Peptides against a protein of PDB entry 5OOQ. Designs and how they scored, part 209

Target 1, 227 residues: chain A of PDB entry 5OOQ
Amino acid sequence: YREDVRQVVTHPANALSFLQPGRLVEISVNGKDNYGWGAVVDFAKRINKRNPSAVYTDHESYIVNVVVNTMYIDSPVNLLKPFNPTLPEGIRPAEEGEKSICAVIPITLDSIKSIGNLRLYMPKDIRASGQKETVGKSLREVNRRFPDGIPVLDPVKNMKIEDEDFLKLMKKIDVLNTKLSSNPLTNSMRLEELYGKYSRKHDLHEDMKQLKRKISESQAVIQLDDL

## One batch from the design tools (peptide; made by RFdiffusion4, then SolubleMPNN)

Design b2_p29_8_s2
Fold by OpenDDE base, seed 4:
Structure b2_p29_8_s2 (fold): chain B 227 residues (1-227), chain A 29 residues (1-29)
Amino acid sequence: as target 1 above (227 residues)
Amino acid sequence: SAEEEARRRREEEEIRRRVDEAIEKSLAE
């Protein structure tokens, strides 16, 4: 069901009107390379200059340029070609423990996992020095503000998708979500997860307090020894 | 330098402000 919703949401007829500069989108390239949330720079209809007769699927017929802050630092970003969604080999998101950089990547609509209900300020010249990094910092700040995830556009309320079959699909999903949320087992698991997260957060806060105390005590001892 | 730190702070404050504005706009829609 999620994929069905994604196919409708990312269709050009629905998605393009919400791909304004600065729009947040969640990016997964070829179903394997998850870049997380990025910000839309612009989009254009895909034109193959070498093969003007090339026919693309609806979801591959447009190229969206997006700023990501999760590009692996050693990725050959210099090989990225504007409006070419076929990414060079080695272009990938940073894995855990790897350093990341900001980059503008061209993606297809099919690489959009979700469209966020947030629009960041997008600099007029994203290619100017430091501008990508500014957007990257903004993305980090947004992620900090939304630890449980960035709000996604509602396909019906926000995107005004009024297709009857789609509305039926959304209703079915809503019913299923309601049933899932009302399931005692799900509630117990969720409570355990929430409690686990709360416990971890509390432990981290206590650790930080203890560290601050130790630092303060050490500084006080140093001052006493200098007396 | 102190000036570089002040500049960095201003940039961070501006980013925070911009994000706040973006959030506020999203809530109004």
Scores: peptide ipSAE 0.527, ipTM 0.908, DockQ to the pose 0.446
Fold by OpenDDE base, seed 1:
Structure b2_p29_8_s2 (fold): chain B 227 residues (1-227), chain A 29 residues (1-29)
Amino acid sequence: as target 1 above (227 residues)
Amino acid sequence: SAEEEARRRREEEEIRRRVDEAIEKSLAE
């Protein structure tokens, strides 16, 4: 059920509007490399330059660049490519007793464990010397202030996810947190249905945005011709 | 140096202030 909620929350239709620069996100790459809380730099739609017709899943269709302060010091961070979520071998979080550094890593939406209800100040030029470290210090300060964990966005109250099936899912989770006995198969089928609905909404929203951009561009061209 | 320490303190104070502002904003939303 937690994974089901995560799938809905991290879907582009819901997540992207909350991935502003400085937004805190909890990062788990490939479900195993836990970087803890990082801060969003930016995001972009994933484009395969070699294969423009490549189709990605919804959760892999966007790349989010995030500042983390838990990168292992001997990780080959120089091999990181912006907007390439395929991380080089050796890129990993520091383990207990290891030294860490600040780094900007590209991740997919699927690597977001949770979205925090905090937005840090994000420097305009994060690539400038010392800027990543400044964000890293801010992350440490936030973690110090929230020893019980950084507050997570409420999917209903904060993210305004109003899907009836999702609300039912949340209610079921509340009940199941009290009763461990519900059948996983029934919840999986509902998740697939929800996922399908969210995917359709996202596609329509993107189509509308593209149409609005085309209209705006056309109007701008007309105004230039009239000048 | 004393100047480096003063700079470090100013940086730490600025970070604390920024984090305070972020928390306050999150509570207002």
Scores: peptide ipSAE 0.536, ipTM 0.911, DockQ to the pose 0.489
Fold by OpenDDE base, seed 5:
Structure b2_p29_8_s2 (fold): chain B 227 residues (1-227), chain A 29 residues (1-29)
Amino acid sequence: as target 1 above (227 residues)
Amino acid sequence: SAEEEARRRREEEEIRRRVDEAIEKSLAE
């Protein structure tokens, strides 16, 4: 059920509006590499220059750049490519007893475990010397302030996810957390239905963005011709 | 040096302030 909620929350139709610079997100890459809480730098639609016809799932269709302070010190961070979520070999979080450093890593939406209800100050140029470390210190301070965990965005109250099926899912989860009665199969079918609904909403949103861009481009061309 | 320590303290205070501001903003949303 938590995974079902995560899938809905991290869907582009819901998540992107909350991935502002400085937004805290909890990061897990490939389900194994837990980087803990990081801070969003920016995000972009995933474009494969080598294969422009590549079709990505909704959760893989965007790349989010995040600052983490848990990167293993000997990780080949110099091999990281902006907006390439395929991480080089050796890029991993520090294990217990290992030293960590701050790094900016590109992740997919699928690598977001949770979205925090906190937005840190994000430097304008995160690539400048010392800026990542400053964000890293801020992350440490936040973790110190919230020993029981960083507050997570409420999907209903904060994210305003008003889908009836999702609300039913949340209620079921609350009941299950209370009564330990879950039917995973029913939830999976509902997840597929929800996914389909969100996919359609996302498509419409992208279409609107494309239309706005075309209008803006056309206006810019008209202005250039009038000059 | 005493100057480096003072600088570090100022940086820590700034970080604390920024985090406080972030928390305050989150409570106001």
Scores: peptide ipSAE 0.539, ipTM 0.913, DockQ to the pose 0.468
Fold by OpenDDE base, seed 3:
Structure b2_p29_8_s2 (fold): chain B 227 residues (1-227), chain A 29 residues (1-29)
Amino acid sequence: as target 1 above (227 residues)
Amino acid sequence: SAEEEARRRREEEEIRRRVDEAIEKSLAE
């Protein structure tokens, strides 16, 4: 059930509107490498320049650049390529007793474990000297302030996910948490229907984004002609 | 140096302030 919720929350139709610069996200890469909480720099649609016909799943179709403060110090961070979520070998979080550094890593939506209800100040030029470290200090301060965990966005109250099947899923989870006997097996079958609805919403969102871009480009051209 | 330490303290204070503002905004939403 938690994974089902995560799939809905991290779907582009829901997640992208909450991935503003500075948004806190909990990061797990490939289900193994836990970087903890990081801060969003930006995101972009995944484009494969070598294979423009590449089809990605919805959760792999966007790349999110995030600042983490848990990168192993000897990781080959110089090999990191912006907007390439395939991380080089040796890129990993620091283990217990190892030193960590701040780094910007590109991740997919599938690598987001949770989205926090906090948005930090994000420097305009994160690549400038010392800026990543400043964000890293902010992340440490946040973790210090929330020893029991950083507040997570409420999918219903904050993210406004109002799908009936999702609401039913959330209610079932609540019942399970209260140890009330609910039949756990029925929820997996409806996930496909939920996914279909979100896919359609995502398409509309992309269409709107493209339209806004075209309008902006048209306005820029008009302004150039008026100059 | 004393100046570097003062700069570091100011940076830490600024970070704390920004985090406080972030928390306050999150509670207001």
Scores: peptide ipSAE 0.539, ipTM 0.914, DockQ to the pose 0.428

## One batch from the design tools (peptide; made by RFdiffusion4, then SolubleMPNN)

Design b2_p30_1_s1
Fold by OpenDDE base, seed 4:
Structure b2_p30_1_s1 (fold): chain B 227 residues (1-227), chain A 30 residues (1-30)
Amino acid sequence: as target 1 above (227 residues)
Amino acid sequence: MKIRIYVMESEETEEILKRLEGEDIEVIVE
């Protein structure tokens, strides 16, 4: 169902009106390369100058340029071609422990996993020196503020998708989510997880209190010895 | 440099605004 929702949301008829400069989008290229949340620079209809008769699917018919801050530092970013969504070999997000840089990459609508409810201020000339890094800083701050993920646009309430079949799909998903949330097993697991988190927090707080007491006791002993 | 963030009005706007509170962030609700 999530993929079905994604297909509708990322369709040009629905997505393009929400791809303003600065719009945060979650990016996954070829279902493998997850760049996380990036910021839209602009978009254009895909035109193949070499093959003007080329027919693209709806989700591949537009190119979206996005700023990402998760590009692997040794990626051949110099080989990136504007408006060419076929990324050169070696263009990939940084893995754990690797350094990342900011880059502008061209993607298709099919590479958008979700559209965020946040939009960054986008500099007029993103290709100017330092501008990508500014956006990158903003992205880092937003990610810091939303460690559980950036809020996603509601397809119905925010995007105003009124397709009857889609509305039915969303209703089904809501019903399923309600059932899952009302499931005693799910509630018990959530309670256990919450309890585990609370227990860990409590343990840490107790450890800190004990440490503070030990420090205070040690300081008191030192003061007594100086007496 | 202040970070300017535009937030589309939603049911989550209040929570979003709370999370984005800070001297370095300017939030504009759209």
Scores: peptide ipSAE 0.610, ipTM 0.944, DockQ to the pose 0.674
Fold by OpenDDE base, seed 1:
Structure b2_p30_1_s1 (fold): chain B 227 residues (1-227), chain A 30 residues (1-30)
Amino acid sequence: as target 1 above (227 residues)
Amino acid sequence: MKIRIYVMESEETEEILKRLEGEDIEVIVE
């Protein structure tokens, strides 16, 4: 269920309003490169200059620039391109015993594991000499204060996510306290992404909503019967 | 160097504030 929750939380409709400069986010690139908690610099809608008609999934449609203090020191950080989430080979977090440096990396929403309840003061010009290191020092201090992890925003209470499918999911998680597949949510989100792509050309919002509900309800019933 | 941290108000705010206490940290609750 954690992944299902993450998918909802990191959806642009929910996440972007909480990605203010300085917002702490937990970062995992490609599901393997864990940079830990970083601080948001800014974000922008992903634009493909070579193919302006390119359509990205919702979770890949925005680029978030984040300051991390866990970049491996020998990573080719000079090859990083702002707002290019395709990271050069060798860009990785430092492993235990390795030295790390501060870096600004562009990531997609899909690389956000969690959104923290804390926001750092972000310098106006992060590219200025020493500024990213200042943020890095702040990150270290925060991590020191929260060795068990930085508090995560509550999706419902803090983020005010009111999506019906999500709420149903959260209720199920709470009741079952077991790892179940949230097929309804996954299907719903996929449907939303699909229709979202088409909605730019057609007004399919209402149809999408109806279909989404139908899928959610059908799967919910199945899960209850399996209890 | 004083670190400025913004904390979104939540049920955990009191605990968070306690953990962030110190002369080196300025906490602002939002």
Scores: peptide ipSAE 0.610, ipTM 0.943, DockQ to the pose 0.824
Fold by OpenDDE base, seed 5:
Structure b2_p30_1_s1 (fold): chain B 227 residues (1-227), chain A 30 residues (1-30)
Amino acid sequence: as target 1 above (227 residues)
Amino acid sequence: MKIRIYVMESEETEEILKRLEGEDIEVIVE
């Protein structure tokens, strides 16, 4: 159920407007590598230079660069490529007893576990010497202040997700959480179906918005050429 | 060096502000 909510929250139609520089996000890469809370640097639409015709899922269609302070110290961070979410071998969070360093890693929306209601002040040039460490210090302090976890944005109240299908999903989840006697498998299937409908509706809406923007941009270019 | 933190207004804002109290932290409510 938490995964179903996560899928909606991290959908581009909902998440991108809250991925401002400095936004705190909880990061889990490939469901195995937990980096904890990191800070957003920037994001961009994923472009495959090798295969321009590549079609990505909605959750893989954007790359988010994030500062983490939990990178294993011996990770080959020099091999990291901006906006390339395929991480080199050996890139991993530090385990218990290991030393960690600050690093900027590119992740997909699918690697975001939660979006926090806190945003750090982000330096203009994160690549400058000492800037990542400054953000890392801020992250450590925030984590110290919130040992139980950084407060998560409310999908409805904060993110203003008012989609009827999503609200129905949330209600179903609430009912399921209160009714421990319900079969989790049956409920998950229904939630997946609902998410599928929601995703399709939002995809169409975003496509329409993009098309309108392209039309407006084209008209603006034509007007500029006529001037 | 002061840490600047932006907090989105929520029902938890008061609690968050209390937890972020300190001379080294500047909190701005959005």
Scores: peptide ipSAE 0.608, ipTM 0.945, DockQ to the pose 0.671
Fold by OpenDDE base, seed 2:
Structure b2_p30_1_s1 (fold): chain B 227 residues (1-227), chain A 30 residues (1-30)
Amino acid sequence: as target 1 above (227 residues)
Amino acid sequence: MKIRIYVMESEETEEILKRLEGEDIEVIVE
């Protein structure tokens, strides 16, 4: 269910209005490289110069530039291409015991795990000497103040997601969280697969409604099976 | 140099403000 919520929250229709410069977002690239909380620089619609007719999924259709302070120091950051979310080999977060540096990386919406309710002041020219490090210092301080994680925006109260199926999903999740403390939500993987298939064929709004409905239905079935 | 942080108004705002207390941080509630 957490992944289902993430899919809705990170959809362009919902996420882009909250990706102002300085917005804190939790970043995981390719489901493997966790950079932790970073700060949004800007975003743009993804354009393929080689194939202008290329159709991307909703979650891959935008590129978000983010400042991270967890880049491995020996990563080939000079090979980073602005607005290219395909990261060069060797670009990774620092592991335990390794030194890290600040870097601006381009990511897709699919690489956002959470959107925070905090936003940093973002310098006008982040690429100027010393500016990334200033943001990095701010990130370190915020992380120090919130060791359990930066507060996440409430999808309903803060983001104003009013889709009926989503609201039903959220209610079901709340009920399940109160009743089922231990069960792994394995059905979330199937919903992601379905979402990927539908997002390519239909209008954004219709796809979201269908996905939310399927999520709600799947959750209802899980609840029935767990009862 | 003070760190400027914008906080979106929420039920957790009071707690967030407490966590961000300090001379080196300027907090603005949006």
Scores: peptide ipSAE 0.611, ipTM 0.944, DockQ to the pose 0.821

Design b2_p30_1_s2
Fold by OpenDDE base, seed 4:
Structure b2_p30_1_s2 (fold): chain B 227 residues (1-227), chain A 30 residues (1-30)
Amino acid sequence: as target 1 above (227 residues)
Amino acid sequence: MKITIYVEESENTEEILEKLKGEDIEVIVY
């Protein structure tokens, strides 16, 4: 069902009006390269100058330029071609332990996993020196503020998708979510997870308090021995 | 450096605004 929702949300008829400069979007290229949340620079209809007769699917018919802050530092970003969503080999997100840089990448609508309800201020000239890094800093701050993820646009309430089949799909998902949330087993597991997290947090907090006390006591003893 | 964030009005706007509170962040709801 998530993919079905994604297909509708990322369709040009629905998505393009929400791809304003600075719009946060979650990016997954080719279903394997997860760049996380990026910011939209602009978009354009995909035109193949070499093959004007090329027919693209709806989800591949537009190119969206996005700023990401998760590009692997040694990626050949200089080989990126504006408005070419076919990324060169080696263009990938940084893995754990790797350094990342800010980059503007061209993606298709099919590479959008979700559309956020937040927009960043997008500089007029993102290609100017330091501008991508500014957006990158903003992205980091937003991600820090939303550790559980950036809020996603409501397809019905925000995006005003009024397709009957889509509304039925959303209703079905809502019913399923309600059932899952009302399931005693799910609630028990969630309670157990919450309790586990709370217990760990409490234990860490108590450990920190004990450590601070020990440090204070040790400092007091040192001061007494110097007297 | 001041970060400007635009927030689409939603049911979660209040929660979002609370999370975005800070001297370095300007929030605009639209």
Scores: peptide ipSAE 0.563, ipTM 0.934, DockQ to the pose 0.654
Fold by OpenDDE base, seed 1:
Structure b2_p30_1_s2 (fold): chain B 227 residues (1-227), chain A 30 residues (1-30)
Amino acid sequence: as target 1 above (227 residues)
Amino acid sequence: MKITIYVEESENTEEILEKLKGEDIEVIVY
C-alpha cells in the first residue's frame, strides 16, 4: 500500500509542483541505496542526447538534482555527471561507522520515497565553494529536530490529489494502520487506471509549459523588433 | 548562521513550529 501511494505521489503530474528548490525529499536509489533526507536543487525533463528516441517511464522521465549529506567520503563524486541519473559505480551512502560528505546527485522521481512538508533555503549557486556544506548543516539540524522523521506532505490536503481511486486507497490505508492489519490490497488494476489518468494530466502539464515558453519567446522577439 | 526553513501549512503546523523553535532558525509558513 505504501508503494502504491508512493507511485501516485511521485508521478510527474503530482510531484513536480512540489519540487521547489530546497524541498526536502527522502531518497532511495534503486531501492537499495538510502541517502535519507536531501534537499532539491532543481529538476529537468530527461533528454537522451545520444538516443533522442529513448522512451522513459513517467517516473524516469525527469531528473531531480538533490543535495545529500550522507555520501560516502570515498565515493567517486568527481565522476557524477549533471542530469545523468545513472550513477557511477562506487557512488553510495556512507554505512555505519563510515564518514560522509555533502554531494549533489541526479536522481529520478522513482528514487523519491517521500516528499516532506519542509523546504530549506537553497543557495542560487549550490556548486560554489562551501554552499553544499551549508545545506548539509541545515539538513543535520532538521534531522536533529525531527528524530521521528521529517513530516511528509499530505497527498490530499497539501498535494490536492483528488482522484477517487486514490482517496479510496488512502482510506483503506488509514483503516489498516488503525487495525495494524496486513491485508494485501489487490489494487494493481486500479493503479493502472490511476496511472492512465495521471499520464494524461502530465501531458497537459507539458503542453502548458511548452505554450508558456512559446509565449515568452514570442514576447522576446517582439521586444527585439521594437529596439 | 541562521537557518531559514519554509513550512507547508498542515494540521501539525503547531507541532512543527514548536520543534523548530530556536534563535538559530527562522521559520516561514506558506
Scores: peptide ipSAE 0.579, ipTM 0.940, DockQ to the pose 0.659
Fold by OpenDDE base, seed 5:
Parts: structure tokens; C-alpha cells; sequence
Structure b2_p30_1_s2 (fold): chain B 227 residues (1-227), chain A 30 residues (1-30)
């Protein structure tokens, strides 16, 4: 259920408007490398220069650059390439007892576990000396203030996700969480079906928006050529 | 060092503000 909610929340149509500079996001790369809460620097549409015909899933179609303060100190951070979510070998979070450093890493939307209700001040030039560390100090202080976790943005009240299937999903999860405080196993399969239906409807809506934009752009180009 | 934190208005805003109280933290609600 949490994964299904995550898939909806992290979909470009919902997530991008909440990925302002400084937005706190919880980061898990490849479902294994947990960096904890980081701060958004910026994002861009993923473009493969080597293969322009590459088709990405919706959750892989954007790259988000984030500041983390949990990078293992001996990670080859110099090999990180902006807007390349394929991380070099050895890039990992620090384990217990290891020292960590601040780093900017490129991630996909699929690597966002949650979107926080908080934003930090993001320096204009995060690459300048000491700026990442400043953000890192702010992250540490926020984490200290919220030992039970940073407040997560409400998908309905804050993000204004009003899709009926999603609302039904949220209600089911709430009922199940209230019940699963009593019994865990049965409810995962129905959620996947609902997500599949939602994803298809949303894809159609985005395709329509893209088509409308292309038509408008084409009309604008025609008008410019007629000028 | 003053930390600036922006908080999006929510049902839990009051609780969040209470946790963020401190001389070194500037909180802006939007």
C-alpha cells in the first residue's frame, strides 16, 4: 500500500510542482541505498544524449539533483555526473560507524520515498565551497528536531491529488492501517490493480496535455513564420 | 548560523512550528 501511494505521489504530474529548490525528500536508491532526508537542488527532464530515442518510464523520465549528508566519506564523489542517475560503483550511504560527507547526487523520481512538508533555504550556487556543508548542517538540525521523522506532505490536502481511485486507495489504506494494526497480509494485490488503472488514466491525461502543448507550439511556430 | 526553514501550511503546522522553535531557526509559513 505504501508503495502504491508512493508511485502516485512521485509521478511527474504530482511530484514536480513540489520539487522546489530546498524541498526535503527522503531518498532510497535502487530500494537498497537509503540516504535519508535530502534537499532538492533542481530537476530536469531526462535526456539521453547517446540514445535520443530512449524511452523512460514516467518515474525515470526526470532527474532530481539532491543534497545528502549521509554519503560515505570514501565514496568516489568526483565521478558523479550531474543529471546522470547511473551512479558510479562505490557511491553509497555511510553505514553505522562510518563517517559521512555532504554530496549532490542525481536521482530519479523512483528513488524518492517521500516528499516532506519542509523546505530549506537552498544556496544559489550549491557547488561553491562550503555550500553543501551548510545545507548539510541544516539537514542535521532538522533531523534532530524531528526524531520521529520529518513531516510528510499530505497527498490530498497539500498536493491536491483528487483522483477518485487514489482517494479510494487512501481510504482503503487508512482502514487497513487501522485494521492492520490487527492483520497485515491480504490487501496488497488489490492496490496494485488500482494503481495500474490510475497510471493508465494519468498517462492518457499527460499524453493529451503533451499533444495540446505540441499543437500550441506548432501553431505558435506557424504564426511566427507568418510574421 | 541561522537556518531558514519554509513550512507549507498543513493541519500539523502548529506542531511543526513548536518543534522548530529556537533562536537559530527562522521559520516561514507559506
Amino acid sequence: as target 1 above (227 residues)
Amino acid sequence: MKITIYVEESENTEEILEKLKGEDIEVIVY
Scores: peptide ipSAE 0.561, ipTM 0.936, DockQ to the pose 0.684
Fold by OpenDDE base, seed 2:
Structure b2_p30_1_s2 (fold): chain B 227 residues (1-227), chain A 30 residues (1-30)
Amino acid sequence: as target 1 above (227 residues)
Amino acid sequence: MKITIYVEESENTEEILEKLKGEDIEVIVY
């Protein structure tokens, strides 16, 4: 059920509007590499220049750049490629007793465990010397103040996910927190339905965004021609 | 160095604000 909620929350149709610069997100890469809470730098639609026809799942269709302060110090961070979520071998979080450093890593939406209700101030140029470390200090302070974990955005109240099936899912989870008796099969079917709805919303949103850009570009050209 | 933290309004905002109290932290609720 938690995974079902995560799938809905991290879907582009829901997540992207909450991935503002500085947004705190909990990061797990490939389901095993837990970086803890990081801060969003930016995000972009995933484009494969070598294979423009590449089809990505919705959760893999965007790349989110995040600042983490838990990168293993001896990780080959110099091999990180901007906007490439396929991390080089050896890129991992520091284990207990290991030293960590701040790094900017590209992740997919699928690598987001949760979206926090907190945002840090994000410097305009995170790649400038010392900026990622500044964010790292802020992350440490926030983590210190929230030893029980950073508050997660409420999917309904904050994210305004009002889908009826999702609301039912949330209610079931609330009930299950008291009684673990809900039918996983029913939840899976609902998730598929939700996924379909969110996929459609996402597609529409992207289409609208592209259209607005084209209109703006066209208007700019017209204004230049009239000048 | 002053840390600026933006907090999204929620039912737990007051509790969050209490945890974020400090001279070194600027909290903005939106």
Scores: peptide ipSAE 0.577, ipTM 0.939, DockQ to the pose 0.657

